# Peptides against a protein of PDB entry 6NYY, part 198

Target 1, 212 residues: chain A of PDB entry 6NYY
Amino acid sequence: KHFEQAIERVIGGLEKKTQVLQPEEKKTVAYHEAGHAVAGWYLEHADPLLKVSIIPRGKGLGYAQYLPKEQYLYTKEQLLDRMCMTLGGRVSEEIFFGRITTGAQDDLRKVTQSAYAQIVQFGMNEKVGQISFDLPRQGDMVLEKPYSEATARLIDDEVRILINDAYKRTVALLTEKKADVEKVALLLLEKEVLDKNDMVELLGPRPFAEKS
Target 2, 212 residues: chain A of PDB entry 6NYY as posed
Amino acid sequence: KHFEQAIERVIGGLEKKTQVLQPEEKKTVAYHQAGHAVAGWYLEHADPLLKVSIIPRGKGLGYAQYLPKEQYLYTKEQLLDRMCMTLGGRVSEEIFFGRITTGAQDDLRKVTQSAYAQIVQFGMNEKVGQISFDLPRQGDMVLEKPYSEATARLIDDEVRILINDAYKRTVALLTEKKADVEKVALLLLEKEVLDKNDMVELLGPRPFAEKS

## One batch from the design tools (peptide; made by RFdiffusion4, then SolubleMPNN)

Design b2_p29_8_s2 (from b2_p29_8, 9 letters changed)
Fold by OpenDDE base, seed 3:
Structure b2_p29_8_s2 (fold): chain B 212 residues (1-212), chain A 29 residues (1-29)
Amino acid sequence: as target 1 above (212 residues)
Amino acid sequence: ELEKKLETLNEVDLAEIEEALKELEEEEE
């Protein structure tokens, strides 16, 4: 109870500081957030959606809240579904508007970071092998890479492959569920905020049993 | 628990939520 109230207080405080979006921007945000929401709904290993909003707050034009799983260990499949959910906004914009906006920059950064972590830290790529290197912290001059230039190129190539695979999977999913993305986007434009119950009413129950 | 629920929020939002939680806990005492 207190945690939900604290989140609402912080969100409400941030919402008061933000400018009203123009109608076309608001539409773009609605479809972007609908893409995230629908991707998360139909991906087994995505975190379940709690709330989605197109009310600007802080640095974001919209937001989604998810119930994180109490999970310390992630499989490759789980990380892929999380990447797909994160790409859902960009993919929705592409499907509905045929254009790319700057709104997905943070999503692309998160996906890129996840892909590098999988390959370089977790050893999840067979071509690169069972390696684990510390990723340079923001601001650390990477003086010496612990691997050859050839390995660096291989890592970069495999990162791109992984991101492209996640992107293609997300395109396939949201193309199949295009009508659901539209429904969510239109309802967001009407209500500005949706909860899990709104999503259940609109899309039906999430096809994956929430292990409480 | 708080850290896990806030993974979807920006780091700035975490600090503000922690402050808001403290305020709410102080309001119930």
Scores: peptide ipSAE 0.022, ipTM 0.475, DockQ to the pose 0.111
Fold by OpenDDE base, seed 2:
Structure b2_p29_8_s2 (fold): chain B 212 residues (1-212), chain A 29 residues (1-29)
Amino acid sequence: as target 1 above (212 residues)
Amino acid sequence: ELEKKLETLNEVDLAEIEEALKELEEEEE
């Protein structure tokens, strides 16, 4: 309850501090958010979309709200779909505009963090092996890495491979669903805010049963 | 209680949420 109220208070407060986006920026944001929304719609293990908005708030140019799953255990497949959804914005921008913007910085950070966690915390990479190391928290002194420089290089390579695989999967998905991304983006430009019902009306029912 | 997750929460949004949570906790005391 308090968390929801805090989010609503923050969102409501940030929406009052709306930055005026230029029409081209607003278009970029619409396609970015449409990329997230459509990726989430067609990925089984993505969180269900609740709301997507292109109304600027604080430092964010747009946002999507999802219903979190009460899930403590994630498979590789689930984490991959979440990575793909997170990459959906960047991929949409590339598909439609052929350019990369700074708008995906937070998404790339999240994807990078997830990839490192999968490899060095969850032991999910066969080449690196069944290892679990604490990642340095932001601001912690770079503790001595509990692995060799060769292992560090291997980790970095495997992180890049994992992210690239997620990226390619997202490109394939959003290329297949390009017309749907366009529809969502155009409707976002008209309404500025879409909910789940708008998405159902536009795209049809989500192909995956919402695990409540 | 279906906790809403904001995917595009930037660091600022998180900090503001934490502050808002603190304010709500202080209002209940």
Scores: peptide ipSAE 0.027, ipTM 0.495, DockQ to the pose 0.122; fails the geometry check
Fold by OpenDDE base, seed 5:
Structure b2_p29_8_s2 (fold): chain B 212 residues (1-212), chain A 29 residues (1-29)
Amino acid sequence: as target 1 above (212 residues)
Amino acid sequence: ELEKKLETLNEVDLAEIEEALKELEEEEE
């Protein structure tokens, strides 16, 4: 209760510091957030959307709130769907505007981190194999990588493949659901905040039973 | 307590949200 209220207050308090977005920026954010929301809606292993907002908070131009799954173990398929959801904003911008913005920088960082972790920490890549290495933390002296330069190149290539596959999957999904992305974006521009019920009214019930 | 994961376009906002959450928790004590 206190945490939800704190989130709402923080959210509400950050809403009071709203940077006034220009109409074109607000439109971009609406389609970006709609991309995340729709991708999350139609991806089985994505976290259920609770709230999506285009009200800027601090440096964030929009946000989505998800019901976290109390899940400690993720499959490769689950991680892929999460990557696709994270790419949903960028992909929506590309589909609707034919351009990309800096708004997806953090999304790309998250996707990149996830891809590296899958390959070098979780051993989820068949070519790289069953290896687990600590990723150099930002600011750690790049101590000698525990693997050869050839392995480093292989890792980099496989990371790019994984991200590109996630991106293509997201493009396919949001292209198929383009009308749904537009509906969500337009309603976001009107209401600024959507909840799960708004999404159900727009898109119908989520195709995946919420595993309680 | 339903841990809510907030994903913001900017990580800085998550940190600010987390900081503001801490401040609010401190104000309710």
Scores: peptide ipSAE 0.026, ipTM 0.452, DockQ to the pose 0.156; fails the geometry check
Fold by OpenDDE base, seed 4:
Structure b2_p29_8_s2 (fold): chain B 212 residues (1-212), chain A 29 residues (1-29)
Amino acid sequence: as target 1 above (212 residues)
Amino acid sequence: ELEKKLETLNEVDLAEIEEALKELEEEEE
């Protein structure tokens, strides 16, 4: 209760201060959010969409609310689907506009962080091996890396491979579902806010059993 | 109560959300 109220107060307080998006920006945001929403809809291990909005709030041009899975342990496949959902906005922009915007900066950061965590914290990469070390926090002094420069290069290469694989998977998915992305984007431009029921009406029931 | 995860497209300063959450927790004490 308090967390939802806190989020609503923060979000509601931020809504009053946000500038009205230009029509072209609003269109970009709608397709970006539609990309996230559709990717999340058709990826089994993505979190189910609860709400998507193109109403700017605070520094955000749009937002999506998801129902997190009560899951403490993630497989590599589950993390990949989450990465693909996070890339959905950027990929949608590329498919529909042939351009990329700065709107995906945080998404790229999240994907990058996830990829590094998979490789260097969770030991999920066969080439890097079963290693685990803490990623430097923002503002932490560059502690001596517990691994060689050669290992650092290998990590960087494998991170890029993982992100690129997630990107390609997302491109394939949203290209296949291009008409669905368009439907969601157009409805977002009309309603500004969509919920799960709107998504069901547009796309049909989500093809994965909702874990209750 | 399923914790709703908010994913924001742009830099919603997680810090501002955390600060506002903290302020709301402090107002209820």
Scores: peptide ipSAE 0.022, ipTM 0.461, DockQ to the pose 0.153

Design b2_p29_8_s3 (from b2_p29_8, 12 letters changed)
Fold by OpenDDE base, seed 1:
Structure b2_p29_8_s3 (fold): chain B 212 residues (1-212), chain A 29 residues (1-29)
Amino acid sequence: as target 1 above (212 residues)
Amino acid sequence: KLEEQLRTLFEVELAEIEEALAELKAEEA
């Protein structure tokens, strides 16, 4: 219920403003970033974690840095795992605190944009079919949608399905790995910054062979 | 240099997706 409502708010374009960091917020950020880190660790097609930090930078209260694969082409499976990794922070907050912060809303916007791109630009949805439309950039005049309102509704429905699937996958993963998320979060609270070696020490080697 | 690469995971993904789309369009063109 709360997740579906959150997706609807993101699709509806409602912006909320951010506040200054307290010790309880630092704890929330640690578990949020631990969620991203652990999801990325156990998802095959996620980018390898390089660094995770709870030190605020710019507009972010924390960050996870990944080694981007020099990939110009992504499979549906790769995009799904990236969506799950992006949802990892939000899901971690839900598992540990039963609440979701505004930081998790930005991740949901990102996941929503990725889902639309997959369905509308890449034609990766069987129901919508091989449709490729340029998504209007933020600030461009809303040119007439190149598709009917019925198609628009179908796209919105399939976007919700895709995001829900990614969310459920992330919930299942981080629930299974809950102890690992906690280990990472606690170590983040101590060190503020973790690298790949810290993650290997905590979780063991990443279960996927690094393509050299 | 590393600080400029702190694009949020999504900004990188979106940029990569946009670049891939631009390349696909250029090949069709």
Scores: peptide ipSAE 0.017, ipTM 0.393, DockQ to the pose 0.038; fails the geometry check
Fold by OpenDDE base, seed 3:
Structure b2_p29_8_s3 (fold): chain B 212 residues (1-212), chain A 29 residues (1-29)
Amino acid sequence: as target 1 above (212 residues)
Amino acid sequence: KLEEQLRTLFEVELAEIEEALAELKAEEA
């Protein structure tokens, strides 16, 4: 209760600072957020959705609240599902509008960063091997990469493969669940905010047992 | 943590949310 109220206060404060979206923008946001929500619903290792909103806040046009997993260690499979969930908005926009927005590009950036981290920092790629290098932070002088140009090319190729695999997985999922994405988007346009119960009513129970 | 439960899916800047969350934590403290 106290935690939810605190979140609502923060969100409400952010909402006051944001401009009203035009109807077409609001529609785009609704389908984008619906893509994320549906992807998260049907991906086992995605965090359970608690709330999704298309009410603009600050510089954000929509948000979701998730039940965080008390998890500090992530598997490759978990990271893949998180990547797919992150791509859900972009994929939804592509399926329904045949175009992507700048918001969808930011999600792609996040996915790209995750892919590099998996390959370069976590050693999760068999071709590159069990390596752990620090990724250059923004503002760090691009110190000499601790690996050869050939290794750099291999990393870039494997990153692209990983992103493409996540993208294809997300496309397959949201294409299969296209009607569910539309249902969620339409309900978002009506209610502006959905919770877990709304999702259960609309889509049925999440197909994965909530880890108690 | 509150920060871990709130994720912006259609973000331009996460920094504003982080700032708002920080402000809220400061008020509760």
Scores: peptide ipSAE 0.033, ipTM 0.428, DockQ to the pose 0.158; fails the geometry check
Fold by OpenDDE base, seed 5:
Order: structure tokens, then C-alpha cells, then sequence
Structure b2_p29_8_s3 (fold): chain B 212 residues (1-212), chain A 29 residues (1-29)
């Protein structure tokens, strides 16, 4: 309770400092956020949506708040669903506008990071094998890779495959749920902020049991 | 905990949110 209120206060403070989006930009943000929201709604292992907003905050044009699972261990399937949810905004923009904006850059970074972590840190790829290497921290000059150039190429290839698979899965999902994405986007344009109850009213109850 | 709850779907510099949260925590202390 106190923490959520503190977040809302911080967020509200950031909203006051941000310029009003142009109608076309606001539309793009609404469909982007709707893509994330709908992907998260229909993916079993995605975190439950708490709030989605198209009110700009700082440098961000929109956001979604999720209920985090206190989970320390993730399966490959769980990580895939999280990747798909993260790609939901970009995929929505592609489906509705036939173009991708710079708003998806952070999402791509997150997906890329997750894919690399799965392959090189968690050993989740059968072709690469059960390896675990520390990814270079931002600013660490990787002087020497702990693996061969052949392994590096294999890792890069398998990362691309994993991201592409997640992308295709997200495209399939949001294409199937295109009408739902539209409903959420239109309601976002009207209300600017949606909560879980708004999503239930639009889409029905989330098809997965809430892990209490 | 907060970083896990707020997934910025657009380039919200998490750093700005973190700074604002740090300021709020400092005011409540």
C-alpha cells in the first residue's frame, strides 16, 4: 500500500513535467502499450497486469505496471513468455501501422539481454550446451572471451533464433487477439490509464489462475 | 522491488524514476 502510493506520487510528479503528446504520437503509444497488455494477458507465465498508462513520464511515453512474482527460478517457457510480452508493443505497432518506432528500442534491448542470458548464462540451449559465462558488464572491455570464435558465432546465431521465435509467437498471438488489442488501445486513448478491472471488463477474466 | 513492478515499455529512463523514488524515500525518513 505505502509503496504503491509512493510509486504513484513519483509517477504523478513525472507526468507534470512531461509535454503533451501529439495525437498521432499518443495513438502510437496507445497501440504499443495495448500490445504489451494483451500479450501479458494471454501468456500464462507473464506477470499479471496491474496498470497501463499512456501518460508520458520523464522520457517514457507510456508504461505498464505488473505484479511481480516472487520467483527466483525461471523455466525456459517462463522466459519465453516474458520475451513475448516484451515484444508485444513492437508487434502491435507492426500489425496496426506497418512500421516500428524508436519506442521499441528498450524492449529489443531487454529481449536481447534475456536471450543471451538464457544461452550463455543459464545453459538453456542444446546446441550451445550447458555453459555458463558471465556477460560483460556495461563498460567492461571484454579482453578475452571465455569461448572460441566458433562458439561465439553459434551463440549469436542461437540468440537470433530465440528472438525470432519469440517474435513469431508474439505475432501469432496478437494477430489472433487483434480485436482485443484494438479495444485496449481505444480505451487507453479515452481514459489514458487502465487498471486490471478495465482489462477484465474488456477482455474477460485472465484465462490463468492468479498465483496468490 | 519497484524496478520489477514498473516495466517501462518505452524508454523511461529507469534512472530518473529511481532518482525520484530515492528523493521521496529521503523525504519520508
Amino acid sequence: as target 1 above (212 residues)
Amino acid sequence: KLEEQLRTLFEVELAEIEEALAELKAEEA
Scores: peptide ipSAE 0.028, ipTM 0.425, DockQ to the pose 0.166; fails the geometry check
Fold by OpenDDE base, seed 2:
Structure b2_p29_8_s3 (fold): chain B 212 residues (1-212), chain A 29 residues (1-29)
Amino acid sequence: as target 1 above (212 residues)
Amino acid sequence: KLEEQLRTLFEVELAEIEEALAELKAEEA
């Protein structure tokens, strides 16, 4: 209740800045959000989708609400699925439009940040090793990296590999589920807002048990 | 956390949403 009200307040505050999208822009947003929604639906470790909206709010053109796992610790597999879900919008745009918009770049930034965190902070990469370094915060002077330039290059290479793997996984998934992405996108264009029940009606029950 | 439950999936600029989320966190504190 309190959380839903808080979300509604955020949403309501952002609704005051609602933008009018052109039909083609709205279509792009719908397929983008459908990509996220479908990726999240068919990825085991993705957070359960509660709501998807293509109603522009402030500078956001679409949003999704997820049931957060009260999980403070993530496995590599969980982080990969989260990366794939985050890439879902971008991949959907590529599959359906053969292009990627600037809106998908923020998702790429999030994925990139996650990949670096996995490799540098969490030590989840065997090639780089079991290391944990603080990533420079946005705006912090890149102080002396606690690792060599050779290690930095290795990290960058492994980050690219991880992102590419997540991307390929997402492409494979959404290509397989292309019809489902289209169904969700079309329904989003009609209703502008979908909930979990709408997704169940379109796609069937989520293949993974909701972790209570 | 609100930030974990609400994600803007298609954004031109995130800064305003991040600010709004920060404000909500401050109100819940």
Scores: peptide ipSAE 0.036, ipTM 0.443, DockQ to the pose 0.137; fails the geometry check

Design b2_p29_8_s4 (from b2_p29_8, 10 letters changed)
Fold by OpenDDE base, seed 1:
Structure b2_p29_8_s4 (fold): chain B 212 residues (1-212), chain A 29 residues (1-29)
Amino acid sequence: as target 1 above (212 residues)
Amino acid sequence: DLLEKLETLFEVDLLEEEEALKELEEEEE
């Protein structure tokens, strides 16, 4: 409890009790976070959900927290499922509202960063090949790219393909699980915070054995 | 570290978008 609250404060900031979201905005947040939660629940290589909340904290209107696996090595499949989980909010908004909001900005940043890392750092793309370049950090002098402009274009194209593939996978999953997303969203609107036990009660046990 | 931020945040940070747009505009001048 105290340790989780400390992590929540460091990552999410203090709960902004003063920002009263409009009911429609709160609904959007609930379905967005339900999308993350359900995607993470049904993706084998996603990290287990710890908590999902629609209580505004810091700059966030809602959040989903996951138990990171103590692992140093990630497979391409694991990274894909993480991307799908991260896209779950945006996809849920599209499925339920037919509109997208700015709320997925951080999610899209994370997905973009992951996609570039997979292609240019981890060599996980067959077209780009087994290459590894340091991604320029924000503030590093853009040293001459160690690759041609043609390679840069190829990288950008393959990043877009990877993100679109993750997006389509997430759309398929959350469309199949649409009723579960609805259940989670409605329960979020009622309780504002859900834990793993709430998810088990609502959806049944996670279909993947938790590695103890 | 790419993998550390496992928290998904529904962010309302319009200011970072404006700053990022300004940085892009300053790089195009």
Scores: peptide ipSAE 0.194, ipTM 0.580, DockQ to the pose 0.048
Fold by OpenDDE base, seed 5:
Structure b2_p29_8_s4 (fold): chain B 212 residues (1-212), chain A 29 residues (1-29)
Amino acid sequence: as target 1 above (212 residues)
Amino acid sequence: DLLEKLETLFEVDLLEEEEALKELEEEEE
């Protein structure tokens, strides 16, 4: 309890009790967070869900928290499932509302960064090949790219393909699990905060053995 | 590390755009 609250304070900031979201905004947040939670639940290589909340904290209106695995090495499959989990919010909004919001901006940034890293740092793309370049840090002068304009175009194309593939995978998953996303969203609107036990009661046990 | 930025925390921030707009308006005055 105290340790979880301390982590919540460090990560989420103080609950802004003063921001009363409109019912429609609260609904959007609930379905967005339910998308993350359900995607993470049914993706083998996703990290276990700890908590999902639609209580506004600091900068966020809602969040899903996962237990990071203590690992130094990531497979391409693990990175893909993480991308899909990260896209779960946006995909849920599209499935349920037929519209998208600005709420997925940080998610899309993370997905974009992961896709570029996979292609240009980790050599995980067959067309680009076994290359590793430093990505320009935010604020670094864009030094001359160590590769041709043709390679730059190839990288941009393959990044888009990778993100679109992750997006399509997430759409397929959350469409299959649409009823589960709705159950989680409705329970979030009632309780505002769900833990792993609430998810087990609602959806059943996670289909993947948690590596202890 | 870019992998450390793969945060296991997913936040919905609808307010950052309004705050960023406010900060931009305050920097232009």
Scores: peptide ipSAE 0.150, ipTM 0.577, DockQ to the pose 0.075
Fold by OpenDDE base, seed 3:
Structure b2_p29_8_s4 (fold): chain B 212 residues (1-212), chain A 29 residues (1-29)
Amino acid sequence: as target 1 above (212 residues)
Amino acid sequence: DLLEKLETLFEVDLLEEEEALKELEEEEE
């Protein structure tokens, strides 16, 4: 309990008790976070869900926390499922509301960074090939790209393809699991915080054996 | 480190909240 609360304070920041969400905003957050939770539940290579909350913390109106596996090596499949889980909020908003919000900005940033890293750092794209370049750090004027403008365009195109493929995969998954997303969202609106046990009671056991 | 604890955050753009609050204040004047 105290250790979990300490970790929550370090990662999620202080709960802003003062931020009163409008009922419609709270509903949007609940369905967004339910999208993340359900995507992570049904993706084999996604990290297991620890907690999902619609209580505002720091700059976040809601959050989903996952237990990362202590691993140093990531497969392309693991990175894809992580991208899909990260897109789960945006996809849930599209499926349930037919509109998208700014709430997915951090998610889209993470997905974009992951996609570029896969292509230009890890050499995981067949068209771009076995290349590894350091991504420019924020503030480093990379004056000269180590590759041609044609290669730059190819990278940009393949990044978009990768993100769109992850997005489509997430749309397919959350459309199939639409009733489960709604169940999680409704329970979030009631309890504001769900743990792994709440998810098991609601959805049944996660279909993938947690490799301990 | 991209590999740290994946927390998905529904991000509040404080600028949009401040702008929306400002627009609401300007509509009430």
Scores: peptide ipSAE 0.218, ipTM 0.584, DockQ to the pose 0.045
Fold by OpenDDE base, seed 2:
Structure b2_p29_8_s4 (fold): chain B 212 residues (1-212), chain A 29 residues (1-29)
Amino acid sequence: as target 1 above (212 residues)
Amino acid sequence: DLLEKLETLFEVDLLEEEEALKELEEEEE
């Protein structure tokens, strides 16, 4: 409880109970967050869902919280499922509204960062190869890239491929689970906050054993 | 900024959470 509240404060800041979203915006948020929640529910290597909320907090209009596993090592498959989960909101918007919003900006940033890290830090791309370069941190002087412009282009291309593959995987998943996304979204619009138990009641038990 | 208001918050890594907690605690002091 206290830890969850602390996490909620970190993620969302203080509940800005004062932001009255327009009904259409609230609907967009609900389907967006439902996309995350459902993607995470049906992806084996996604982290367990703790909470999903459409109550605006800080700068966020909604959020899904997952309990990170106490793991330091991630497989390529785990990172892919995490990317898919992170894309779940954007994909849900596309599936249900046929349009995308700016609401996925942070998600896209995270996905982009993950994709670059996989390719240039973890050596997880066969075309780029077994390389590891430090990504410039925000504020670091543009250190000369330790690779050629041709390699830079290759990296950029492979990043796009990886993200697009994750996106397509997420589209396939959430299209299959479209009814579940809608159920979650509708329940979010009613309750504003859902926990794992609400998800179990709504969708049934998560098909993957939570590795404790 | 209207754009910032539309950002959904998702999945925080514990390490990022601890750093963000520290930053928030430092901003509240």
Scores: peptide ipSAE 0.093, ipTM 0.484, DockQ to the pose 0.135

